Peptides against a protein of PDB entry 7BDX. Designs and how they scored, part 271

Target 1, 212 residues: chain A of PDB entry 7BDX
Amino acid sequence: EMGAAACTLLWGVSSSEEVVKAILGGDKALKFFSITGQTMESFVKSLDGDVQELDSDESQFVFALAGIVTNVAAIACGREFLVNSSRVLLDTILQLLGDLKPGQCTKLKVLMLMSLYNVSINLKGLKYISESPGFIPLLWWLLSDPDAEVCLHVLRLVQSVVLEPEVFSKSASEFRSSLPLQRILAMSKSRNPRLQTAAQELLEDLRTLEHN

## One batch from the design tools (peptide; made by RFdiffusion4, then SolubleMPNN)

Design b2_p25_7_s1 (from b2_p25_7, 14 letters changed)
Fold by OpenDDE base, seed 4:
Structure b2_p25_7_s1 (fold): chain B 212 residues (1-212), chain C 212 residues (1-212), chain A 25 residues (1-25)
Amino acid sequence: as target 1 above (212 residues)
Amino acid sequence: as target 1 above (212 residues)
Amino acid sequence: MLEEIQEENLKETRELGEEMAAALE
């Protein structure tokens, strides 16, 4: 309980750029984020395939950790840190996103996807995650989630790839051949305005790429 | 391990006034500090009377918690919060300081004493802790510690009492009758310059009180 | 633009945290 409370507070204060800088400026950041990945992994591995996110201190703890990573990735120096010094954590997040079933740990998935999106703001980060093994299939796996927020953040991440010619060109053939176009089209008609907008924007970007 | 790491980071960032404000501005502060007291108490209760501070993640966790409390108490709004809303935590700290043997958990003692000293900067805080049952005997108990840093922070806390006429007058007779003057005099001759200075200053303050 | 994105991202994660906290109550 205390651990979850502490992490939750840390998550809350990490919404500040100054706090992110403070976290990273110390000599404890590397260890912290290393253990973060391990902790998140252990949590997900402890779950049954069909089990929803546990309503527990442990889940809150891991949720807070994911939140911290997300907040760190939202800051330029945080992205630099993650991309340069915490690639294992990024790999872990990618792995966990693949390990979770549709509808499983939805909130955690959202935070992890948000963190990856934030990392993708950095070109080096985008390159790193997009070159991870099975990245393209992972995107489509995640897009199969029934949760609109999960899908939203997948679409945002997909768009990050699509908007970067250097990254997109490397996987364009695979991307186009496996693109769940019907799914994205369906999302563009969603009642969720955020999802609808994200899907529309992505479709527009894809159309632009076909004409160029 | 993760809990200790998270708390340690939180401790580090709590050195910022803005972070303290952020911690307290949320709806989680009360619960956090309540559990903090419980966690610290549980740790100390788990120790044998003659056992030194454990070199463990648990001890690090509790150490970090004490550090957070200390940092919170260093800030005006933090003192206000502790004095008004977390008196149980203050009581716990006082109790734990009494429960620990001389030389036991020295670092934790120092942090706890530092927190109490910081609280004592607030007149209401000083009143609260000084009116706690057995406060005067507790000071002398703590002053029996062989560690110079423990003694230093005890002397600082004693000085806070001595320097506040409203507080000192309430316990002046007990204070004078039980004052370990020889111990303080010995400390004024310490090779530790901080301890020496603290003891000298306290002795000077006491002399001033005798003449007034 | 980057600052706006940053602020939006921070806001979004904060909101999600608040929602999660509320759900645990």
Scores: peptide ipSAE 0.159, ipTM 0.817, DockQ to the pose 0.217
Fold by OpenDDE base, seed 5:
Structure b2_p25_7_s1 (fold): chain B 212 residues (1-212), chain C 212 residues (1-212), chain A 25 residues (1-25)
Amino acid sequence: as target 1 above (212 residues)
Amino acid sequence: as target 1 above (212 residues)
Amino acid sequence: MLEEIQEENLKETRELGEEMAAALE
């Protein structure tokens, strides 16, 4: 309970760039983010089947951790730190996203996807993530989720890849051959406005790439 | 381990006034400080005999919590919050300081004493603390500690009482009758410069009060 | 552009946190 409360507070205050800098400026950042990955991994591994996210202290704790990572990744120095010094955490997030089943741990998935998206703002981060083994299959795995918010953030991540020619060219063949076009088309007709827009924009970007 | 790491980070960033304001501005502050008191109490109650502060995750966690309280109390709005909305925590700190034996949990005592000192900067806080049952005996109990830092912060707290006529006058009789003058005189000859100075200043203040 | 993206991302994360916190009450 105390851990969850502390992490929740830290998550809240980490919405400030100055606080992110303060977190990173201390000598405890490396350890913190290392243990973060381990803690998140332990939580996911403890889940059995299609267990919904319990409103438990443990869940809150893990959500707060994911939120902290997201906020850190939103800041330039945070992205630099994560990509250079906490790659294991990024690998863990990618792994966890793969380990979770469609419909499982929706809120946690969203936070993790947001963190990856934020990392992808940096070209170095995008390169690292996109070159991770099984990245493209992972995107499609996640895109099969019934949750609109999960799918939205997957589409945003896909778009970040598509919009960077240097990154996209490296995986273009695999991307084109495995693209779940029908799923994306279905999303472009979603009742969720954000999902609809994201899908439409991605489709437009993909069409542009076919013509170029 | 993760809880300790998170609290340690929160402790570090709480050195900023803006972060303290952010902590208090959220709807989680009351719960956090409530659980803080409970956690600290549980830790102290779990100690048996003269067990030294273990370099354990649990100890680090409690230290960080005490540090956060100290940093919050260093800020005007933090003092206001603690005195108005977290009196139970203050009561807990006072109780814990009484429950600990001389030489036991030195670092924790220092942090707790620092928090009380910071609260005492506010007249309302000083009034609240000084009017707590057994406060004066508690001061002398703590002043018997062999640790110079503990004694230093006790002397600072005593000085805050002595320097406020409105507060001191309420307990002057008990204070004068129970003052461990020989102990304070011994501290004025300490090899520790900070302790020496604090004791000397207090003695001067006490002499001034005798003449006025 | 990066600053705008940063602000939007931080805002979105905060909003999600607030929603989650409210669900816990």
Scores: peptide ipSAE 0.139, ipTM 0.817, DockQ to the pose 0.202
Fold by OpenDDE base, seed 2:
Structure b2_p25_7_s1 (fold): chain B 212 residues (1-212), chain C 212 residues (1-212), chain A 25 residues (1-25)
Amino acid sequence: as target 1 above (212 residues)
Amino acid sequence: as target 1 above (212 residues)
Amino acid sequence: MLEEIQEENLKETRELGEEMAAALE
């Protein structure tokens, strides 16, 4: 309980760039993010079957950890730190996103996806995560989620890949061959305006790439 | 382990006034400090006999919590918060200081004493803690500690009481009757310069009060 | 552009946190 409370507060204050710098400026940062990955992994591994995100201290704790990672990744120095020094954490996040079933731990998925998106703002980060084994299948797996917010953030991440020629060129063949076009088209007709817009924008970007 | 790491980071960043404000500005602050007190109490209650501060995750966690309280109390708005909204925590700190034996959990004692001293900078805080049952006996109990740092911070807290006539007048009789003068005199001859100075200053203040 | 993205991302994260916190209460 106390851990969850402390972590939640840390998450809240990590919205400040100065706090992110303070977190990363210490000699404890590496250890902290290492343990973060392990903690998140342990939590997900403890989930049975179709268990959704529980209202528990443990769930809150892990959610807060994901929030911290997301906030760190939102800042330039944080992205640099993650990409250079905490790659294992990124690998863990990718793994966890793959291990979770559609509809399972929706809110956690959203934060994890947001963190990856933030990392993708850095070219080095984008390269790293996109070159991860099974990355493209993972995207489509996640896009099958019934939750609109999950899908939204998947689309955003996909767009980050598409908008970077240096990255897209490496996976263009696989991307095109496996693209769930009908699913994205369906999302472009969603009543959720954010999802709709994201899908439409992605479709436009894809069309541009086909003509170039 | 993760909790301790998170709490340690929170402690580090809480040295900033802006972070303290952020911590206290949320609706979770009350709960956090409530749980803080409970956690500290549980830890101390778990200690057997002459067990000193352990190098454990639990010890680190509690130490970090005490550090957070200290940092919060160092800031005006933090003092106000503690004195108005987290009095139970202050009570807990006083209790824990009483429950610990001389030489037991020295570093934790120091932080707790520092937090109380910081609170005492606020007149309302000073009034509150000084009017706590057994406060004066507690001071002398703590002053019997063999650790110079503990004694130093006790002397500082005593001085806060002595320097505030409105507070001192209420307890002057008990204070004078129970004053461990010989102990303070001995400290004034300490080879520890900080302790020596603190004891000398207190003795001077006491002499001034006797002549007035 | 990066600053705007950062601000938006931070805002969204905060909103999610608030929603989650409310659900836990």
Scores: peptide ipSAE 0.154, ipTM 0.817, DockQ to the pose 0.188
Fold by OpenDDE base, seed 1:
Order: C-alpha cells, then sequence, then structure tokens
Structure b2_p25_7_s1 (fold): chain B 212 residues (1-212), chain C 212 residues (1-212), chain A 25 residues (1-25)
C-alpha cells in the first residue's frame, strides 16, 4: 500500500519537466527503471490469463510506474535517457503489450502505448521501436482490442511510422502486406470521435503513400 | 525493493519547493502522510528491541519516508500542511522517538528530529510539539543517545523552545527542574565541532534567561 | 508543435491518473 502511494505521488509530480530532470539527474535513475521493467513484467505474468483488470494495490502500483515512464518519455531529455540507457525497459514494454490479451489491462496498455508514442517523437526512438522484432505484427495484434482507447493509441503509433519515410521504407513491404485495412476502415466509422479522426487521418496518409 | 526505490526518488525530488507544492496540491497528500505514519510505526515496532540499525529494503523505505517529511517541513506551505492537517503524523514521530533506544536507528532519529525542528520554525508548529504530552522528558531521553548527530538535533530543538518566550514560559518550570545540565556541559566539550557549538550556544541562552 | 504534443501527452496522462484514482475510491 505505501509503495503504491509513494509511486502514485511520484507519478503525479513527474508531470513536471523539472521533476523529470531531477529524477534523471540522480544516480538512482538507472536502477529505478531497471526494477520498473522487472516489476511490470512480474505483474503481467501473474495475471494468469485473466481478462479482468485487477483492482489491487499491485495494479495501482504498476499503473503508476507506467505513468512515470510515460511522463519521462514526454520530455526531450527523458526520451534521450530511455533510448540510450533504458532500452531493456522499452523491450519489456513491447513484450508486455504482446503478452496481454485483448481487453486485458486496458488502462495499462494505454499508458504503455502512450510511452512508446512519446519515445517515437525522437527519430532514434522511432527507429529503435520499429526495428524491434515483431513490431508490425504487434501493432495488428493490439488493433484487435475491443477498447477504443487502446486502438486509438495504436493508430497514433502507426501514424508515427507512416509519417517518417526513413523508417517506413524499411518496413513498407511487411506493412502493406499485412495491413488490416478493413479494421481501420471500421474504426473510421467509430462513434468515438478521437478514434474516428485518427483512423481517417491514417487512411489518408496511406493513400498518399500509395500514389507516391 | 521497487517501493523503496520509488520512495527514494520521491525523497530526492522533494528537496524542491515546487515538488513539495505539487505533492500537497494533489488530493492524495493526506492519504500518503497518513499511511506514512503507520508505516514508520510498524517498522519501529518490528525492531523488537534490537539496537542495530537493520540494513534492509524496509529500513531504506522508512528512511526515505522520513526524508520526505523532513523536506515537506522545510517549506512554509509544508509546515502549514503538517500542523493543520497531519497532526497525527507529528504525534507519531514524537512517539517513535520515544520508543527507540539510545543508539537504535540513529539515522532515522536524525531525520525525524530534523522534521520536528523544521516544523518548529512556525510558532504554531512549535506550540503544538512543545505542548505534546511528555515533550520535555522526551528531549532528555534523546539527549542520552551516544550519537553526536542525534544529540545535536535535540539541542537544536531545545534551542527553538528557549528562544521563544511565549512557548518557554509555559514549560519553564519543568524545563528548569529537569534540565540535564551536566550532560549539556559535557557536550560543550565535545570533539564534534557542531555539537560543541550548539551546546555552548544553548548554555549561553540559558544563562541569559536566568538573569532576566 | 513538439511542445504542444508534450503538453497534450502530459494532460492525457494526468487525466488517466485521475480516473484511476477515482476508481480506487
Amino acid sequence: as target 1 above (212 residues)
Amino acid sequence: as target 1 above (212 residues)
Amino acid sequence: MLEEIQEENLKETRELGEEMAAALE
């Protein structure tokens, strides 16, 4: 309980750029993010295939950890830190997103996807995550989620790849051959306006790429 | 381990006034400090009379918690919060200082004493802690500690009382009757220069009060 | 543009945190 409370507060204050700098400026940052990955992995493994998100102190704790990573990734120096010094954590996040079933730990998936999107703001970060083994199949796996927010954040990540020619060229063949076009088209008709807009924009971007 | 790491980072960043404001500005502050007191109490009770400071994740965790309280108390808005909304925590700290044996958990005692000293910067805070049941006997109990840093911070707290006439007048009779003068005189001859100076200054302040 | 994205992302993260906190109450 106390650990969850402390971590939740740390998450809250990490929304400030100055706090992110303070976290990373200390000699404890590397250790913290190393343990973070392990803790998140342990939690996901403990779910034993349950689709229901556990409302527990442990879930709150891990949620807060994911929030901290997301906030760190939102800041330029934080992105640099993650991509240069915490690649194992990024690998872990990608792995965990693949390990979770559709509808399972929806809020956690959203935060993890947000963190990866934030990392993708840097070209170096985008290159790293997009070149991860099974990245494209992972995107399509995540798009099978029934939750609109999960799908929204997947579409945002896909768009990050599509909008960067240097990155897209390396995966264009696989991307085109496996694109779940019907699913994305369905999302463009969603009642969720954010999802609808994201899907429509992506479809437009893809059409533009086909004509070039 | 992860809880201790998170709490340690929170402690580190709480050295900033802006972070303290962020912590207290949230709706989670009250709960956090409530659990903090309980956690610290549980830890101290678990020591079962052992004089040796346990080098464990638990000890590190509680040490970090005490550090956070100290940092909060160092800031004006933090003092106001503690005195107005977290009096139970202050009571707990006073109680725990009494429960610990001489030489036991020295570093923790130092942080707790520092937090109380910081609270005492506000007249309202000083009034509250000095009017706590058994406060004067507690000071003398703590002065029996063999550790110079513990004794130093006790002397600082005593000085805070002595320098405030409104507060001192309420306890002057008990203070004068129970003052461990020989112990303080011995400290004025300590090889530790900080302790030596603090003891000498207190002795001078006490002499001045006797002549008024 | 980057600053705007950062602000939006931080806002979204905060909102999720608030929602989670409310659900735990």
Scores: peptide ipSAE 0.151, ipTM 0.816, DockQ to the pose 0.201

Design b2_p25_7_s2 (from b2_p25_7, 16 letters changed)
Fold by OpenDDE base, seed 5:
Structure b2_p25_7_s2 (fold): chain B 212 residues (1-212), chain C 212 residues (1-212), chain A 25 residues (1-25)
Amino acid sequence: as target 1 above (212 residues)
Amino acid sequence: as target 1 above (212 residues)
Amino acid sequence: MLEEQQKENLEETKKVGEEMRKALE
């Protein structure tokens, strides 16, 4: 209980750039993010296949951890730190996103996807994530989620790849051959305006790439 | 392990006034400090009489909690919050300081004493603490600690009482009748310069009060 | 990504985080 409470407070205050800098300026950041990855992994491994997110101290704790990572990744120096010094955490997040079933732990997936998107703002981060084994299949796996917010953040991550020629060119063949076009088209007609817009924009970006 | 790590980071960033304001500006502060008190109490109750502080995750966790309280109390709005909305926590700290034996859990005692001193900067806080049952005997109990830093912070707290006529007058008779003068005199000759100075200053303040 | 986009994303991150924290209470 106390751990979850403390972590939640840390999540809240980490929305400040100054706090992110303070976290990273100390000598405890590496260990913290290492344990973060382990803790998140342990949580996901403890889930039964059909178990949804419970309102528990444990889930709150893990959500807060994911939120902290997301907030850190939203800051330039935070991205630099994660991409250079906490790659194992990024690997863990990617792995966990693959381990979770569609509809499972939706809130956690959203935070993890947001963190990855934030990391992808850094070209080095984008390269690292996109070059991870099974990245493209993982995107499509995640895009099969029934949750619109999960899909939204998947599309955002896909867009970050498409918008960077250096990264896209390396996986363009696989991307084109496996693209779930019908699913994206369906999302472009979603009643969720955020998802709709993201899907439409991605489709436009993809069409533009086909003409060049 | 993760809880201790998160709490330690929160402790570090709470040295900022902005972070303290952020902690208190949310809707989780009351619950957080309530659980803090309970957690600290549980820890102290788990200690055997002769057990010293161990380098454990549990101890680190409790130290971080005490540190957070201290940092919050260092800020004016934090003192206001603690004195008005978290009095049970203050009661707990006072109780725990009484439950710990001389030489037991020195680091924790220092942090707890520092938090109480910071609270005492607020006149309302000083009144609340000093009017707690057994406060004066508690001071002398704590002043019997072999640790110079513990004694230093006890003397600082004593000084805060002595320097406030409104508070001192209410307990002056008990204070004068129970004052461990010989012990304070011995501290004024300590090789620890901080303790020495604090003891000397307190003696001077007490002498001044005797002449007025 | 442009600096402006990064700033917008930071604000979005803060917003989503705040909403999610509130929803968990």
Scores: peptide ipSAE 0.282, ipTM 0.847, DockQ to the pose 0.120
Fold by OpenDDE base, seed 1:
Structure b2_p25_7_s2 (fold): chain B 212 residues (1-212), chain C 212 residues (1-212), chain A 25 residues (1-25)
Amino acid sequence: as target 1 above (212 residues)
Amino acid sequence: as target 1 above (212 residues)
Amino acid sequence: MLEEQQKENLEETKKVGEEMRKALE
């Protein structure tokens, strides 16, 4: 309980750029984020079936960890740190997103996807993530989630890839051949206005790329 | 391990006034400090004999908690919070200082004493601590510690009492009748220059009060 | 555009985080 409480406080205060700099400027950052990945992995592996005890101290603790990573990735120096010094953590997040079933650990998925999106703001980060084995199939797997918020953040990540020619050109063939167009079209008609807008923008971006 | 790491990071960043404000401005501060007291108490109660496994994750976790309290108490709004909203935690710290044997958990004692000293900077805090049952005997108990750093911080706390007439007048009779003068005189001859100076200053302050 | 995007994303990240923390309480 104390660990979860402390980690939740750290999550809250890490929304500040100065706090992120303080975390990363110390000598404990590497160890912390290494253990973070291991802890998240252990949690996901321990999940038996659909019984999300979302309210457990363990769940809260892992959510806070994912939140901290997201907040770190929202800052330029934090992105640089993750991409240069914590690639294993990024690999872990990608792996965990693939291991979770549709509808499972929705809030955790959202935080992890947000962290990856934040990393993808940096070209180096985007390259690293997009070059990860199975990245494109993973996007489509995640897009099958019934949760609108999960799908929204997947679409945001897809858009980051599509809008960067250097990255998109390398994966364009696989991307186009496997694109779940009907699913994205359905999302463009969603009652969720944020999801609707994101899907519409992505469809427009894709159409623009086909004409070039 | 992850809990200790997270708490240690929180300790580090809590050295900033802005972070302290962020911790206290949220809705989780009361719960956090309540659990902090309970966790520290549980740790001290679990200590069997002189075997200080100082290097355990549990020890590190508790040290970090005490460090956070100390950093919070170093800021004006933090002192106000502790004195108004977390009196139970202050009571716990006083109790734990009494429960530990001389030479036991030296680093923890130092952090706890520093937190109490920081609280005592505020008159309301000083009043609360000094009016606690057994406070004066506790000071002398702590002064029997063989560790110079523990004794130094005890002397600092004693000085805070002596220098505040409103507080000292209420306890002056008990204070004077029980004062371990020979122990303080011995400290004024310590090879530790900080301890030596603190003891000398206290002796001078006490002499000044006797002539008033 | 990149700086503006980063600023907007930072604010969005903070907002979502705060909402999620409140929901988990």
Scores: peptide ipSAE 0.281, ipTM 0.846, DockQ to the pose 0.120
Fold by OpenDDE base, seed 4:
Structure b2_p25_7_s2 (fold): chain B 212 residues (1-212), chain C 212 residues (1-212), chain A 25 residues (1-25)
Amino acid sequence: as target 1 above (212 residues)
Amino acid sequence: as target 1 above (212 residues)
Amino acid sequence: MLEEQQKENLEETKKVGEEMRKALE
């Protein structure tokens, strides 16, 4: 309980750029984010089937950790840190996103996806993530989630890939061959305005690429 | 380990006034500081004799908690919060300082004493602390510590009392009758310059009061 | 991404985070 409380507070204050800089400016950042990955992994591995321990202290703790990572990645120096120094954490996030079933740990998925998106703002980060084995299949796996927010952030991540020619070119063949176009089209008609817009924008970007 | 790491980071960033405000501005502050007190108490109660689990994760966690309290109390709004809303935590700190033996958990003592000193900057806080049962005996108990840093912060707290006539007047009789003058005099000759200065200043303040 | 877009994303991140924290309470 105490750990969860502390971590949650840290999550909240890490929304500040200055706090992110302070976190990273210390000598504890590497260890913290290393343990973060391990903790998140342990949590997900402890899940049995479709069981969601959403209201547990452990869940709160892990959500806070994911939130911290997201907030760190939202800042330029944080992205730099994660991409340069915490690649294992990124690997872990990718792995965990793959290990979770559709509908499972939705909030955690959202946070992790947000963190990856934030990392993807940095081209180096985008390259690293997109070159991860199974990245494209992972995107489609995640897009199968019934949760609109999960799907939204997947679409955003996909868009990050599509909008970077250097990154997209490397995976263009696989991307095109496996693209769940019908799913994305369906999302473009979603009643969720954010999801709708994201899907529409992605479709537009894809169309532009086909004409070039 | 993860909890300790998170809490330690929170401790570090809480050195910022803005972070303290952010912590307190949330709806989680009350719960956090309530649990903080409980956690610290549990830790101290778990100590057996002169055993100091200084290098444990639990110790680190508790130290970080104490550090956070200290940093919060260093800010005006933080003092206001503690004095108005977290009196139980203050009670706990006072209790724990009394429960610890000389030389036991020195670092924790220092942090707790620092927090109390910071709280004492607020007159309302000083009043609350000084009116706690056994406060004066507690000061002398703490002053028996062989550690110079512990003694330093005790002296600072004593000085806070002495410098406030309204507070001092209420305890003047007990204070004078129990004052470990020889101990303070010895400290005024300490090779530790901070301790030396603190003792000298206190002695000067006491002399001034005797002449008034 | 343009600097402006990064700023927008930061704000969005903050917003979603806040909403998420509230939802977990």
Scores: peptide ipSAE 0.283, ipTM 0.847, DockQ to the pose 0.120
Fold by OpenDDE base, seed 3:
Structure b2_p25_7_s2 (fold): chain B 212 residues (1-212), chain C 212 residues (1-212), chain A 25 residues (1-25)
Amino acid sequence: as target 1 above (212 residues)
Amino acid sequence: as target 1 above (212 residues)
Amino acid sequence: MLEEQQKENLEETKKVGEEMRKALE
């Protein structure tokens, strides 16, 4: 409980750029993010295929950790740090997103996807995550989630890839051959306006790429 | 381990006034500091009279918590919050300082004493802690510690009391009758320059009060 | 991404985080 509370406070204050800089300016950042990855992985492994979280305190703790990563990745120096010095954490996030079933740990998925999106703002980060083995199948796996918010953040990440020719070219063939077009089209008609907009924008971007 | 790491980071960033404001600006501050007190108390109780700490991770966690309290108390709004809304925590700190034996948990004592000193900068806070039952005997108990750093922070707290006539007058008789003068005189001859200076200043202040 | 887009994303990140923290309370 105390750990979750402390970590939640750290999550909240990490929304500040200056706090992110302070976190990274110390000599403990590397270890912290290493342990973060291990902790999140241990949590997900402990779920034993259950859709529900086993321990609310542990869950809150892991959410806070994921939130911290997301906030760090939202800042330029933070994503630079993650991309350069904490790639194992990024690998872990990608792995965990694959290990979770559709509908399982929705909030955690959202935070992890947000963190990856934030990392993708850095071209080096985008290159790294997109070159991860099984990245494209992972995106479609995640897009099969019934939760609109999960799907929204998947679409945002997909768009990050699509909008970078240097990255998109490396996986264009696989991307085009496996694109769940019908699913994306369905999302463009969603009642969720954010999801609807994201899907529409992606479809427009894809149309533009096809004409080139 | 992760909890200790997260809490340690929170400790580090809490050195910023803006972070302290952020911590207190949320709706979780009261609960956080309540749990903090409980956690510290539980830790001290678990020491079973041993001079050494049982669990290094737990110890680090508690140190970080005490450090956070110290940093919060270093800021005007933070000490205002502690004095107005978290008096139970202050009571706990006073209690724990009494429960710890000389030489036991030196670093924790230092942090707790620093927090009390910071609180004492607020007159309302100084009044509150000095009116705690057994406060004067507690000071002398703590001053019997063989550690110079512990003694230094005790002397600083004593000086805070001595320099406030409104506070000192309430306990002047007890203070004068129980003052460990020989101990303070010995400290004024310490090889530790900080301790030496603090003891000398206190002795000078006491002499001034005697002449009035 | 443009600086403005990064700022917008930062604000969105903060917003979502705040909403999620509140939901977990």
Scores: peptide ipSAE 0.282, ipTM 0.847, DockQ to the pose 0.147

